Peptides against a protein of PDB entry 4Y8H. Designs and how they scored, part 10

Target 1, 222 residues: chain A of PDB entry 4Y8H
Amino acid sequence: TTIVGVKFNNGVVIAADTRSTQGPIVADKNCAKLHRISPKIWCAGAGTAADTEAVTQLIGSNIELHSLYTSREPRVVSALQMLKQHLFKYQGHIGAYLIVAGVDPTGSHLFSIHAHGSTDVGYYLSLGSGSLAAMAVLESHWKQDLTKEEAIKLASDAIQAGIWNDLGSGSNVDVCVMEIGKDAEYLRNYLTPNVREEKQKSYKFPRGTTAVLKESIVNICD

## One batch from the design tools (peptide; made by RFdiffusion4, then SolubleMPNN)

Design b1_p9_5_s3 (from b1_p9_5 with T6S Y7T)
Fold by OpenDDE base, seed 5:
Structure b1_p9_5_s3 (fold): chain B 222 residues (1-222), chain A 9 residues (1-9)
Amino acid sequence: as target 1 above (222 residues)
Amino acid sequence: VTVTPSTHP
């Protein structure tokens, strides 16, 4: 997995690759790693796919209930706190590594969470097996006061670094843009750089292509 | 021993 988050002048973008693996096997070529916690709070997940999905749905449900109870829009820090406390309770056995981002009445936020319940804050973050490939791009090209378009490009370039250089990453780039005062923009398959050309040859020969010239049955029991 | 297959993104 390669997941990234990048803050820009008026919001935050998260992006992910679309490869899922089981050891050396590509299990899914086009999985979704961007999860909605609330309408304006999204996360990207690395680690165990089932755990990332389940934990984000659980916290998403609790955030909705909390929002209704408090008559307030969900806050990214509330999602962060609920996620970290849940993950900490399970002592890293829930294999969820998350970049949590969003917009709320307090502004735009970007955080990361590790499976043991530690949390980080930054203007740009990467997680997953492709995180170093992504971080090399982020460290080289990140600047303050990024535009929306610059942040989407930077995030997508960082994911592509994972796609090309990390064995655990591949296929497509998914993006979610959370801008202050707007709805979240989920861009599924924003880039599809691995579309295969049409297969030049087929190995599906008609039946009987190889003629049987001779058959012999040998009895191996006397 | 229950083996649960895990898929990692």
Scores: peptide ipSAE 0.048, ipTM 0.633, DockQ to the pose 0.171; fails the geometry check
Fold by OpenDDE base, seed 2:
Structure b1_p9_5_s3 (fold): chain B 222 residues (1-222), chain A 9 residues (1-9)
Amino acid sequence: as target 1 above (222 residues)
Amino acid sequence: VTVTPSTHP
């Protein structure tokens, strides 16, 4: 997995690759690693796919209840706190590594969470097996006061670095843009750089291509 | 060894 988050002048973008793996096997070529916690709070998940999905759904449900109870829009720091406390309670046994981002009445936010419940803050972040490939791009091209378009480009270039250089990453780039005063823009398959060409050969053979060399009927009842 | 089918994203 390669997941990234990048802050820009008026919001935050997160992005992810779309490969899931089971050891050396590509389990899914186009999985969704971007999860909605609330309308304006999204996360990207690395680690165990089931754990990232389940924990984000659980916290998303609790954030909705909290929002209704408080009569307030959900805050990214509330989601962060709920996620980290839950993950810490399970001592890293829930294999979720998350980049959590969003916009709320206090502004735009970008955080990371590790499976043991530690949290970081930054203007740009990467996690997953492709995180070093992504970080090489981020460290080379990140600047202050990024535009929305520059941040989307930077995030997508960082994910592509994971796609090309990390075995655990691949296929497509998904993006979610959270801008202050706007709805979240979920861009599923924003880039599809690995579209396979049409197969040049067919493996369909006529019936009888494999000759029957011998036939025998054996009665198995004595 | 519980081979959890870890679809690791």
Scores: peptide ipSAE 0.038, ipTM 0.646, DockQ to the pose 0.174; fails the geometry check
Fold by OpenDDE base, seed 4:
Structure b1_p9_5_s3 (fold): chain B 222 residues (1-222), chain A 9 residues (1-9)
Amino acid sequence: as target 1 above (222 residues)
Amino acid sequence: VTVTPSTHP
């Protein structure tokens, strides 16, 4: 996995690759790693796919209840605290590594969370097996006061570095943009740089292509 | 079999 977050002048963008794996096997070529916690708070997940999905849904439900109880829009720091406390309770056994981002009445926010419940803050972040490939791009091209378009490009370029250089990353780039005063823009398959060309050979053969050379029926019932 | 977004977290 390669996941990134980048702050810009009026919001935050997160992005992810779309490969899931089972050891050396590509399990899904186009999985979704961006999860909605609330309308304006999204996260990207690395680690165990089931844990990232389940923990974000659980916290999303509790954030909705908290919002109703307080009569306030959800805050990114509330989601961060709930995720942190939940992951810490399970001592790293819930294999979720998250970039959490969003906009709320206090502004735009970007955080990361590790499976043991530690948290970081920054203007740009990367996680997953492709994180070093992504961070090389981020450290080279990040600047203060990014525009929305510059931040989307930077995040997409960082994910592509993971796609090309990390075995655990691949296929497509998904993006979610959260701008102050706007709805969240979820851009599923924003880039599709790995469309496979048509296969040169068909493997459909006529029935009887494999000849029966000999038949024997053996009764295996006593 | 555990499905993971990455071979490394």
Scores: peptide ipSAE 0.030, ipTM 0.674, DockQ to the pose 0.167
Fold by OpenDDE base, seed 1:
Structure b1_p9_5_s3 (fold): chain B 222 residues (1-222), chain A 9 residues (1-9)
Amino acid sequence: as target 1 above (222 residues)
Amino acid sequence: VTVTPSTHP
């Protein structure tokens, strides 16, 4: 997995690759690693796919209830606190490594969470097996006061570094843009750099093309 | 060896 988050002047972008693995096996070529906690709060998940999905759904449900109870829009720091307390309670046994980002009435936010419940803050972040490949791009090209378009490009270039250099990462780039004063823009398969060329030939031969060399009928009833 | 089918994204 390669997941990234990048802050820009008016919001935050998160991006992910779309490969799921089971050891050396590619389980899914086009999985979704971007999860909605609330309309304007999204996360990217690395680690165990079931744990990232389940924990984000659980916190998403509790954030909705909290929003209704408080009559307030959900805050990224509330999601962060609920996630970290839940993960800490399970002492890293829930294999969720998250980049949590969003916009709320207090502004734009970008955080990371590790499975043991530690949290980090940054203007750019990467997690997953491709995180070093992504971070090499981020450290080389990140600047203060990025535009939306520059941040989307930087995030997508960082995910591509994971796709090309990390065995755990691959296929496509998914993006979610959370801009202040706008709805979240979920860009599923924003880049599809691994589309296979069309097969030049069909290997569908007419029935009977393979000659029967020998036939035998064996009675298997006594 | 518990092969946890950990689909790692």
Scores: peptide ipSAE 0.042, ipTM 0.646, DockQ to the pose 0.182; fails the geometry check

Design b1_p9_5_s4 (from b1_p9_5, 4 letters changed)
Fold by OpenDDE base, seed 3:
Structure b1_p9_5_s4 (fold): chain B 222 residues (1-222), chain A 9 residues (1-9)
Amino acid sequence: as target 1 above (222 residues)
Amino acid sequence: MVVTPSTHP
């Protein structure tokens, strides 16, 4: 997996690859690794696919209840705190490695969370087996005061570095853009650089291509 | 530790 987050002047973008693996096997070529915690708070997941989905749904439900109870829009730091406390309680046995990003009444935020419940802050972040390939692109091309378009490009280029160089990453680029004062923009399959061309030949031969040399009918009942 | 979304841990 390759997941990234990049802050820009008026918001935050997260992006992910779409490969799921089972050891050396590609289990899914087009899985979704971007999860909605709330309308304006999204998460990218690496680690165990079931754990990343389940923990983000659980915290998403509790964030909705908290928002209703407080009569306030949910904050990214509230989601961060709930996620880290939950993961820490399970001592890293929940295999979720998350980039949490969003916009709230306090501004735009970008965080990472590890399965043991540690958290980091940055202007750009990468996680997963492709994180070093992504970070090489981020460190080379990140600048302060990125535009929305520059941040989407940088995030998608960083995911592509994982797609091309990490065995655990592949297929497509998913993007979610969270800009202050706008709705979140979820761009499923924003890039599809691995579309397979039509096969030049079919391996389906006409019936009768292999001749029957002999047949026998045997009664199997005494 | 291979940190990839695996279907299994």
Scores: peptide ipSAE 0.031, ipTM 0.644, DockQ to the pose 0.345; fails the geometry check
Fold by OpenDDE base, seed 1:
Structure b1_p9_5_s4 (fold): chain B 222 residues (1-222), chain A 9 residues (1-9)
Amino acid sequence: as target 1 above (222 residues)
Amino acid sequence: MVVTPSTHP
């Protein structure tokens, strides 16, 4: 997995690759690693797919209830705190590594969470097996005061570095843009750089193309 | 065998 987050002047972008693996096996070529916690709070997940999905759904449900109870829009720091406390309680046995990002009434936020419940803050972040490939791009091209378009490009270039250089990463780039004062823009398959060409030949031969060389009928009833 | 969106440490 390669997941990234990048802050820009008016919001935050997260991006992910779309490969799922089972050891050396590609289980899914086009899985979704971007999860909605709330309308304006999204996360990217690395680690165990089931744990990442389950923990983000659980916190998403509790954030909705908290929002209704408080009559307030969900805050990224509330999701961060709930996620970290849950993960810490399970001492890293829930294999979720998350980049959590969003916009709320306090502004734009970008955080990371590790499976043991530690949290980091930054203007750009990467996680997963492709994180070093992504970070090489981020460290080379990140600048202060990025535009939306520059941040989407930087995030997608960082994911592509994972796609091309990390065995655990591959296929497509998914993007989610969370801009202040706008709805979240989920760009599923924003880039599809691994489309396979159409097969030039069909291997569907007419029935009878393979000659019968020998036939034998054996009675198996006494 | 656990399906991972790939984080082997």
Scores: peptide ipSAE 0.046, ipTM 0.724, DockQ to the pose 0.181; fails the geometry check
Fold by OpenDDE base, seed 2:
Structure b1_p9_5_s4 (fold): chain B 222 residues (1-222), chain A 9 residues (1-9)
Amino acid sequence: as target 1 above (222 residues)
Amino acid sequence: MVVTPSTHP
């Protein structure tokens, strides 16, 4: 997995690759690693796919209840705190590594969370097996005061670095843009750089291509 | 077999 988050002048973008693996096996070529916690708070997940999905759904449900109870829009720091406390309680046995981002009445936010419940804050972040490939791009091209378009490009270039250089990353780039004063823009398959060409050959042969060399009927009842 | 969005912890 390669997941990234990048802050820009008026919001935050997160992006992910779309490969799922089972050891050396590609389990899914086009999985979704971007999860909605609330309308304006999204996360990208690395680690165990079931754990990333389940923990984000659980916290998303509790954030909705909290929002209704408080009569307030959900805050990214509330989601961060709920996620980290839950993960810490399970001592890293829930294999979720998350980049959490969003917009709320206090502004735009970008955080990371590790499976043991540690958290980081930054203007750009990467996680997953492709994180170093992504970080090489981020460190080379990140600047202050990024535009929305520059941040989407930077995030997608960082995910592509994971797609090309990390065995655990691949296929497509998904993006979610959270801009202040707008709805979240979820861009499923924003880039599809690995579309396979049509197969030039087929392994379908006519019946009789393999000759029957011998037939025998054996009675198995004495 | 655990399905991972390939992240070795």
Scores: peptide ipSAE 0.042, ipTM 0.716, DockQ to the pose 0.171
Fold by OpenDDE base, seed 5:
Structure b1_p9_5_s4 (fold): chain B 222 residues (1-222), chain A 9 residues (1-9)
Amino acid sequence: as target 1 above (222 residues)
Amino acid sequence: MVVTPSTHP
C-alpha cells in the first residue's frame, strides 16, 4: 500500500494506490482504500484490509450518532480521538494504519494513526509499504501554500512512486479532495497508468494442434 | 487457532 495526505491552501487531499496483496499474491488489482467516515471526513487505510474497512465504518457510525446528538457537524479531531482510543484498546491487534483528513467548522485537518493508537500531525504524510517512495517525492516537491491542483498532482505523483517502486503497491491512483465550503470530491481511478495493452498472442490452440503419432498401453501388473 | 487469511493493501 501507498497512502498519502497533503494539505493545500483551502483544504486537504488524500490519495491511495489500488493494489491488495496476500504475501506474494496480488489479491485485488483495483481495491478501494479511501473510506468515508462522514461526508467531509475521509481516510486512507493501510495494513489489514478488513480491519481498515471495519474500524472506519464503526467510527463513521459513531460520528454520525455524535453529530445528531450534539446538533453539530462532525469534526476530524473527534474521528481521530475515537479511532485512536479504539485502536489503543486492541493493542495493535487491529491492523489499521490510517491517514485521516477532512474539513469541518474549525478548518482543514490532516492526521495519521498507527495500529497501536499513536497519532501524528503534518502538512504532508505517507503510510504503507510504499511510504518511503511516496515520502521521497513529498520531501522533494512539497512547498507551502499549495493550490488544489498542485496538491492533487503532488499526492498523485507520490502514489505513483509507490506504484512503480513498492511491491505492495500498484495499479491505479484514487484521490479524495476535501475543500473548505465544498462537498468532498471522490475521484475513483483518477489515474490508471497500468492499463494493459491488447494481448498480441493467444495460447488457446484448436483441439488436435498436436497430433498423437503413436500410443502404447503398458500393463503394469503381470 | 483459526488462521484467517488477511489481505493487505
Scores: peptide ipSAE 0.029, ipTM 0.619, DockQ to the pose 0.173; fails the geometry check

Design b1_p9_7_s1 (from b1_p9_7, 6 letters changed)
Fold by OpenDDE base, seed 3:
Structure b1_p9_7_s1 (fold): chain B 222 residues (1-222), chain A 9 residues (1-9)
Amino acid sequence: as target 1 above (222 residues)
Amino acid sequence: GPEVVPTKK
C-alpha cells in the first residue's frame, strides 16, 4: 500500500493506491483504501484490510454519536484521540496504520496513526510499503502555500511512485479533497494509468481442436 | 485446516 496526505492553503488532500494482496497474490486490483469517518473527516488505511475498515467504521459510528450528543460538528482531533486510544488498548494487534485528515470548525488537519497507538503531525505524510517511494516525491516537490490543484497533483504523483516502485502497491489512484467551507470531494479512481489493452488473441479454441488419439474404459471396482 | 492468509492493504 501507498497512502499519502498533503495540506494545502485552504484544506487537505489524501490519496491511496488500489492494490490489495494475500502474500504474493494480488487479491484485488481496485480496492478502496479511503474511508469516511464523518462527512468532512476521511482516513486512508494501510496494514490488515479488515482491521483498517473495521476500526474506521467503529470510530465513525462513535463520532456520529458524539456529534449528536454535543450538537457540534465532529473534530479531526476527536477522531484521532478515539482511534489512538482504541489501537493502544489492543497493543498493535489491530493492524491499522492510518492517515487521518479533514476539516472542522477549527480548520484543516492532517495526522497519522500507527497500530500501537502513536500519532504524528505534518504538512505531508506517507504510510504503507510504498511510503518511501512516495516520500521521495513529497520531499522533492513539497512547498508551503500549495494550491488545491498543486496538492492533488503532488499527492497523485507520490501515489504513482508507489504504484511503479512498490510491489505492495498498484493499479489506480484514489483521492479525497477536504476544503474548508466545502463538502468533501471523493474522487474514486482519479487516475487509472494501468488499463490493459485489448488482447490480440483468444485461446478459446473450438472443441475438438485437440484430437483424441485413444480411449480406454477401466473398471475401478473388483 | 488450510493456512489462513490475511488480506493486506
Scores: peptide ipSAE 0.439, ipTM 0.870, DockQ to the pose 0.072; fails the geometry check
Fold by OpenDDE base, seed 1:
Structure b1_p9_7_s1 (fold): chain B 222 residues (1-222), chain A 9 residues (1-9)
Amino acid sequence: as target 1 above (222 residues)
Amino acid sequence: GPEVVPTKK
């Protein structure tokens, strides 16, 4: 997996590749790694697929209840705190590594969470097996005061570095843009750089093309 | 049974 987050002047963008694996096997070529915690708080997940999905859904549910109880829009730091406390409780056995980002009444936020419950903050972050490939791009091209378009490009370029260079990453780029004062923009398959060209030939032959060379009936009953 | 390999992202 390659997941990234990039802050820009008026919000935050997260992006992910779309490969899932089972050991050396590609399980899904176009899985979704961006998860909605709340309408304006999204996360990208690496690690165990089931754990990432389950923990984000659980915290998303609790955030909704908390929002209703407090009559306040959900805050990214609330989601961060709930996630890290939950993950810490399970001492890394829940294999979720998350980039959590969003906008709330306090502004735009970008955090990362590791499976043991540690958290980091930054203007740009990467996680997953492709994180170093992504970080090479981020460190080379990140600057202060990015525009929305620059941030989307930077994030997508960083994900592509993972797609091309990391065995655990592949296929497509998904993006979610969370801009202050706007609805979140989820861009599923923002880039599809690995579309295979149409096969030139069909290998569907008429029935009977393969000749029957021999037939025999064997009784296997006593 | 066969070893279960978890799906990773």
Scores: peptide ipSAE 0.438, ipTM 0.869, DockQ to the pose 0.070; fails the geometry check
Fold by OpenDDE base, seed 5:
Structure b1_p9_7_s1 (fold): chain B 222 residues (1-222), chain A 9 residues (1-9)
Amino acid sequence: as target 1 above (222 residues)
Amino acid sequence: GPEVVPTKK
């Protein structure tokens, strides 16, 4: 997996590749790694697929209840705190590595969470097996005061670095843009750089293409 | 029992 987050002047963007694996096998060529915690709080997940899905749904549910109880819009830091406390409780056995981002009444936020419950803050972050490939791009091209378009491009370029160079990453780029004062924009398959051309040949031949010229039965028993 | 290979992202 390659997942990234990038803050820009008026919000935050997260992006992910779309490969899932089972050991050396590509399990899904177009999986979704971006998850909605709340309408304006999204996360990207790496690690165990089931764990990333389950933990984000659990916290998403609790965030909704909390929002209703407090009559307040959900905050990214609330989601962060709930996630990290949950993950810490399970001592890293829940294999979820998350980039959590969003907008709330306090502004735009970008965090990362590791399976043991540690958290990081940054203007740009990457996680997953492709994180170093992504970070190479981020470190080379990130600057202050990014526009929305620049941030989307930077994030997508970073994901592509994972797609091309990381065995655990592949296929497409998904993006979610969370801008202050706007609805979240989920861009499923924002880039599809691995569409194959039409196959030139078929190896499905008619039955009987290779004629049986001779048959013999050999007894291998004494 | 059979070994289970988890799906990873």
Scores: peptide ipSAE 0.447, ipTM 0.870, DockQ to the pose 0.075; fails the geometry check
Fold by OpenDDE base, seed 2:
Structure b1_p9_7_s1 (fold): chain B 222 residues (1-222), chain A 9 residues (1-9)
Amino acid sequence: as target 1 above (222 residues)
Amino acid sequence: GPEVVPTKK
């Protein structure tokens, strides 16, 4: 997996590749790694697929209840705290590595969480097996005061670095843009750089292509 | 059955 987050002048963008694996097998060429915690708080997940999905759904549910109870819009720091405390409780056995981002009444936020419950904050972050490939791009091209368009491009370029250079990453780029004062913009398959061309040949042959040489009936009863 | 290999992202 390659997941990234990038802050821009008026919000935050997260992005992810779309490969899932089972050992050496590509399990899904177009899986969704961006998860909605709340309408304006999204996360990207790396690690165990089931754990990333389950933990984000759990916290998303609890955030909704909390929002209703407090009569307040959800805050990214609340989601962060709930996630890290949950992950810490399970001592890294829940294999979720998350980039959590969003906008709330206090502004735009970008955090990362590791499976043991540690958290980081930054203007740009990457996680997953492709994180170093992504970080090479981020370190080379990140600057202060990014526009929305520049941030989307930077994030997508960073994900592509993972797609091309990390075996655990592949296929497409998904993006979610969370801008202050706007609805979240989820861009499923924002880039699809690995569309395969039409196959040139077929291995489907007419019946009878392989000749039957002989037949025998054998009684297997003693 | 086959060995269980977890799906990773």
Scores: peptide ipSAE 0.442, ipTM 0.874, DockQ to the pose 0.074; fails the geometry check

Design b1_p9_7_s2 (from b1_p9_7, 6 letters changed)
Fold by OpenDDE base, seed 1:
Structure b1_p9_7_s2 (fold): chain B 222 residues (1-222), chain A 9 residues (1-9)
Amino acid sequence: as target 1 above (222 residues)
Amino acid sequence: GPEVIPTKK
């Protein structure tokens, strides 16, 4: 997996590749790694697929209840705290590595969470097996005061570095843009750089093309 | 039984 987050002047963007694996096997060529915690708080997940999905759904549910109870829009730091406390309780056995980002009444936020419950903050972050490939791009091209378009390009370029250079990453780029004062923009398959061309021929031959050379019936009963 | 490998992202 390659997941990234990039802050820009008026919000935050997260992006992910779309490969899932089972050991050396590609399990899904176009999985979704971006998860909605709340309408304006999204996360990208690396690690165990089931754990990333389950933990984000659980916290998303509790964030919704908390929002209703407090009559307040959900805050990214609330989601961060709930996630890290949950993950810490399970001592890394829940294999979820998350980039959590969003906008709330306090502004735009970008965090990362590791499976043991540690958290980091930054203007740009990467996680997953492709994180170093992504970080090479981020460190080379990140600057302060990015525009939305620059941030989307930077994030997508960083994901592509993972797609091309990391065995655990592949296929497509998904993006979610969370800009202050706007609805979140989920861009599923924002880039599809690995579409295969149409196959030249069909290998479906008429039935009977392969000749039957001989037949025998053997009685296997006594 | 066969080894179960969890799906990774």
Scores: peptide ipSAE 0.417, ipTM 0.864, DockQ to the pose 0.069; fails the geometry check
Fold by OpenDDE base, seed 5:
Structure b1_p9_7_s2 (fold): chain B 222 residues (1-222), chain A 9 residues (1-9)
Amino acid sequence: as target 1 above (222 residues)
Amino acid sequence: GPEVIPTKK
């Protein structure tokens, strides 16, 4: 997995690749790694697929209840706190590594969470097996005061670095843009750089292509 | 050995 988050002048963007693996096997070539916690708070997940989905759904549900109870828009820090406390409770056994981002009445936010419950904050972040490939791009091209378009480009380039260089990453780039004062923009398969051309050959031959020239029966019993 | 489960690495 390669997941990234990048803050820009008026919001935050997160992005992810779309490969799922089972050991050396590609289990899913186009899985979704971006999850909605609330309408304007989204998360990118690495680690155990079921855990990332389940934990984000759980916190998303509780965030909705909290929002209704308090009559307030959900806050990213609330989601962060709920996630980290939950993950800490399970001592890393819930294999969720998350980049949590969003916009709320207090502004735009970008955080990361590790499975044991630690959290980080930054203007740009990467997680997953492709995180170093992504970070190489981020460190080379990140600058202050990014525009939305620049941030999307940077995030997608960082994901592509994972796609091309990390065995655990592949296929497509998903993006979610959360801009202050706007609805979240979820861009499923924003880039599809691995569309394969039509196969030139078929290995399906007519029955009988290989003729039986000789048959012998051998008894191997004593 | 342990079962290999789907992972988003």
Scores: peptide ipSAE 0.244, ipTM 0.815, DockQ to the pose 0.081; fails the geometry check
Fold by OpenDDE base, seed 2:
Structure b1_p9_7_s2 (fold): chain B 222 residues (1-222), chain A 9 residues (1-9)
Amino acid sequence: as target 1 above (222 residues)
Amino acid sequence: GPEVIPTKK
């Protein structure tokens, strides 16, 4: 997996590749790694697929209840705290590595969480097996005061670095843009750089192509 | 059955 987050002048963008694996097997060429915690708080997940999905759904549910109880829009720091405390409780056995981002009444936020419950803050972050490939791009091209368009491009370029250079990453780029004062913009398959061309030949043959050379009936009883 | 390998992202 390659997941990234990038802050820009008026919000935050997260992005992810779309490969899932089972050991050496590509399990899904177009999985979704961006998860909605609340309408304006999204996360990207790396690690165990089931754990990333389950933990984000759980916290998303609890955030909704909290929002209703407090009569306040959800805050990214609340989601962060709930996630890290939950993950810490399970001592890294819940294999979720998350980039959590969003906008709330206090502004735009970008965090990362590791499976043991540690958290980081930054203007740009990457996680997953492709994180170093992504970080090479981020370190080379990140600057202060990014525009929305520059941030989307930077994030997508960083994900592509993972797609091309990390075996655990592949296929497409998903993006979610969370801008202050706007609805979140989820861009499923924002880039699809690995569309395969039509196969040139088929291995389907008519029945009878393989000749029957011999037939025999064998009694298997003693 | 085959070895169970968890799906990873």
Scores: peptide ipSAE 0.476, ipTM 0.895, DockQ to the pose 0.073; fails the geometry check
Fold by OpenDDE base, seed 3:
Structure b1_p9_7_s2 (fold): chain B 222 residues (1-222), chain A 9 residues (1-9)
Amino acid sequence: as target 1 above (222 residues)
Amino acid sequence: GPEVIPTKK
C-alpha cells in the first residue's frame, strides 16, 4: 500500500493506490483504501484490510453520535483521539495504519496513526510499504502555500511512485479533497494508468481441436 | 486445514 496526505492553502488532500494482497497474490486490483469517518473527515488505511475498515466504521459511528450529542460538527482531533485510544487499548493487534485528514470549524488538519496508538502531524505524510517511494517524491517537490491543484498533483505523483516501485502497491490512484467551506470531493479512480489493452490471442479453441485417440469404459462396481 | 492469509492493504 501507498497512502499520502498533503495540506494545501485552503484544505487537505489524501490519496491512495488500489492494490490489495494476500501474501504473494494480488487479491483485488481496484480496492478502496479511502474511508469516510464523517462527511468532511476522511482517512486512508494501510495494514490489515479488515481492521482498517472496521476501526474507521466504528469511530465514524461514534463520531456521528458525538456530533449529535454536542450539536457540533465533528473535529478531526476528536476522531484522532478516539482512533488512537482504541488502537492503544489493543496494543497493536488491530493492524490499522491510518492517515486521517479533514476540515472542521477550527480549520484543516492532517495526522497519521500507527497500530500501537502513536500519532504524528505534518504538512505532508506517507504510510504503507510504498511510503518511502512516496516520500522521495514529497521531499523533492513539496513547498509551502500549495494550491489545490498542485497538492492533488503532488499527492497523485507520490502515489504513482508507490505504484511503479512498490510490490505491495498498484493499479489506480484514488483521491479525496477536503477544502474549507466546501463539501468533500471523493475522486474514485482519479488516475487509471494501468488499463490493459485487448489481448491479441485467445486460447479458447473450437471443441474437437484436441483429437480423441482412444476410448474405454471402466466398470467401477465389483 | 488450509493456511489462512489475511488480506493486506
Scores: peptide ipSAE 0.480, ipTM 0.890, DockQ to the pose 0.070; fails the geometry check

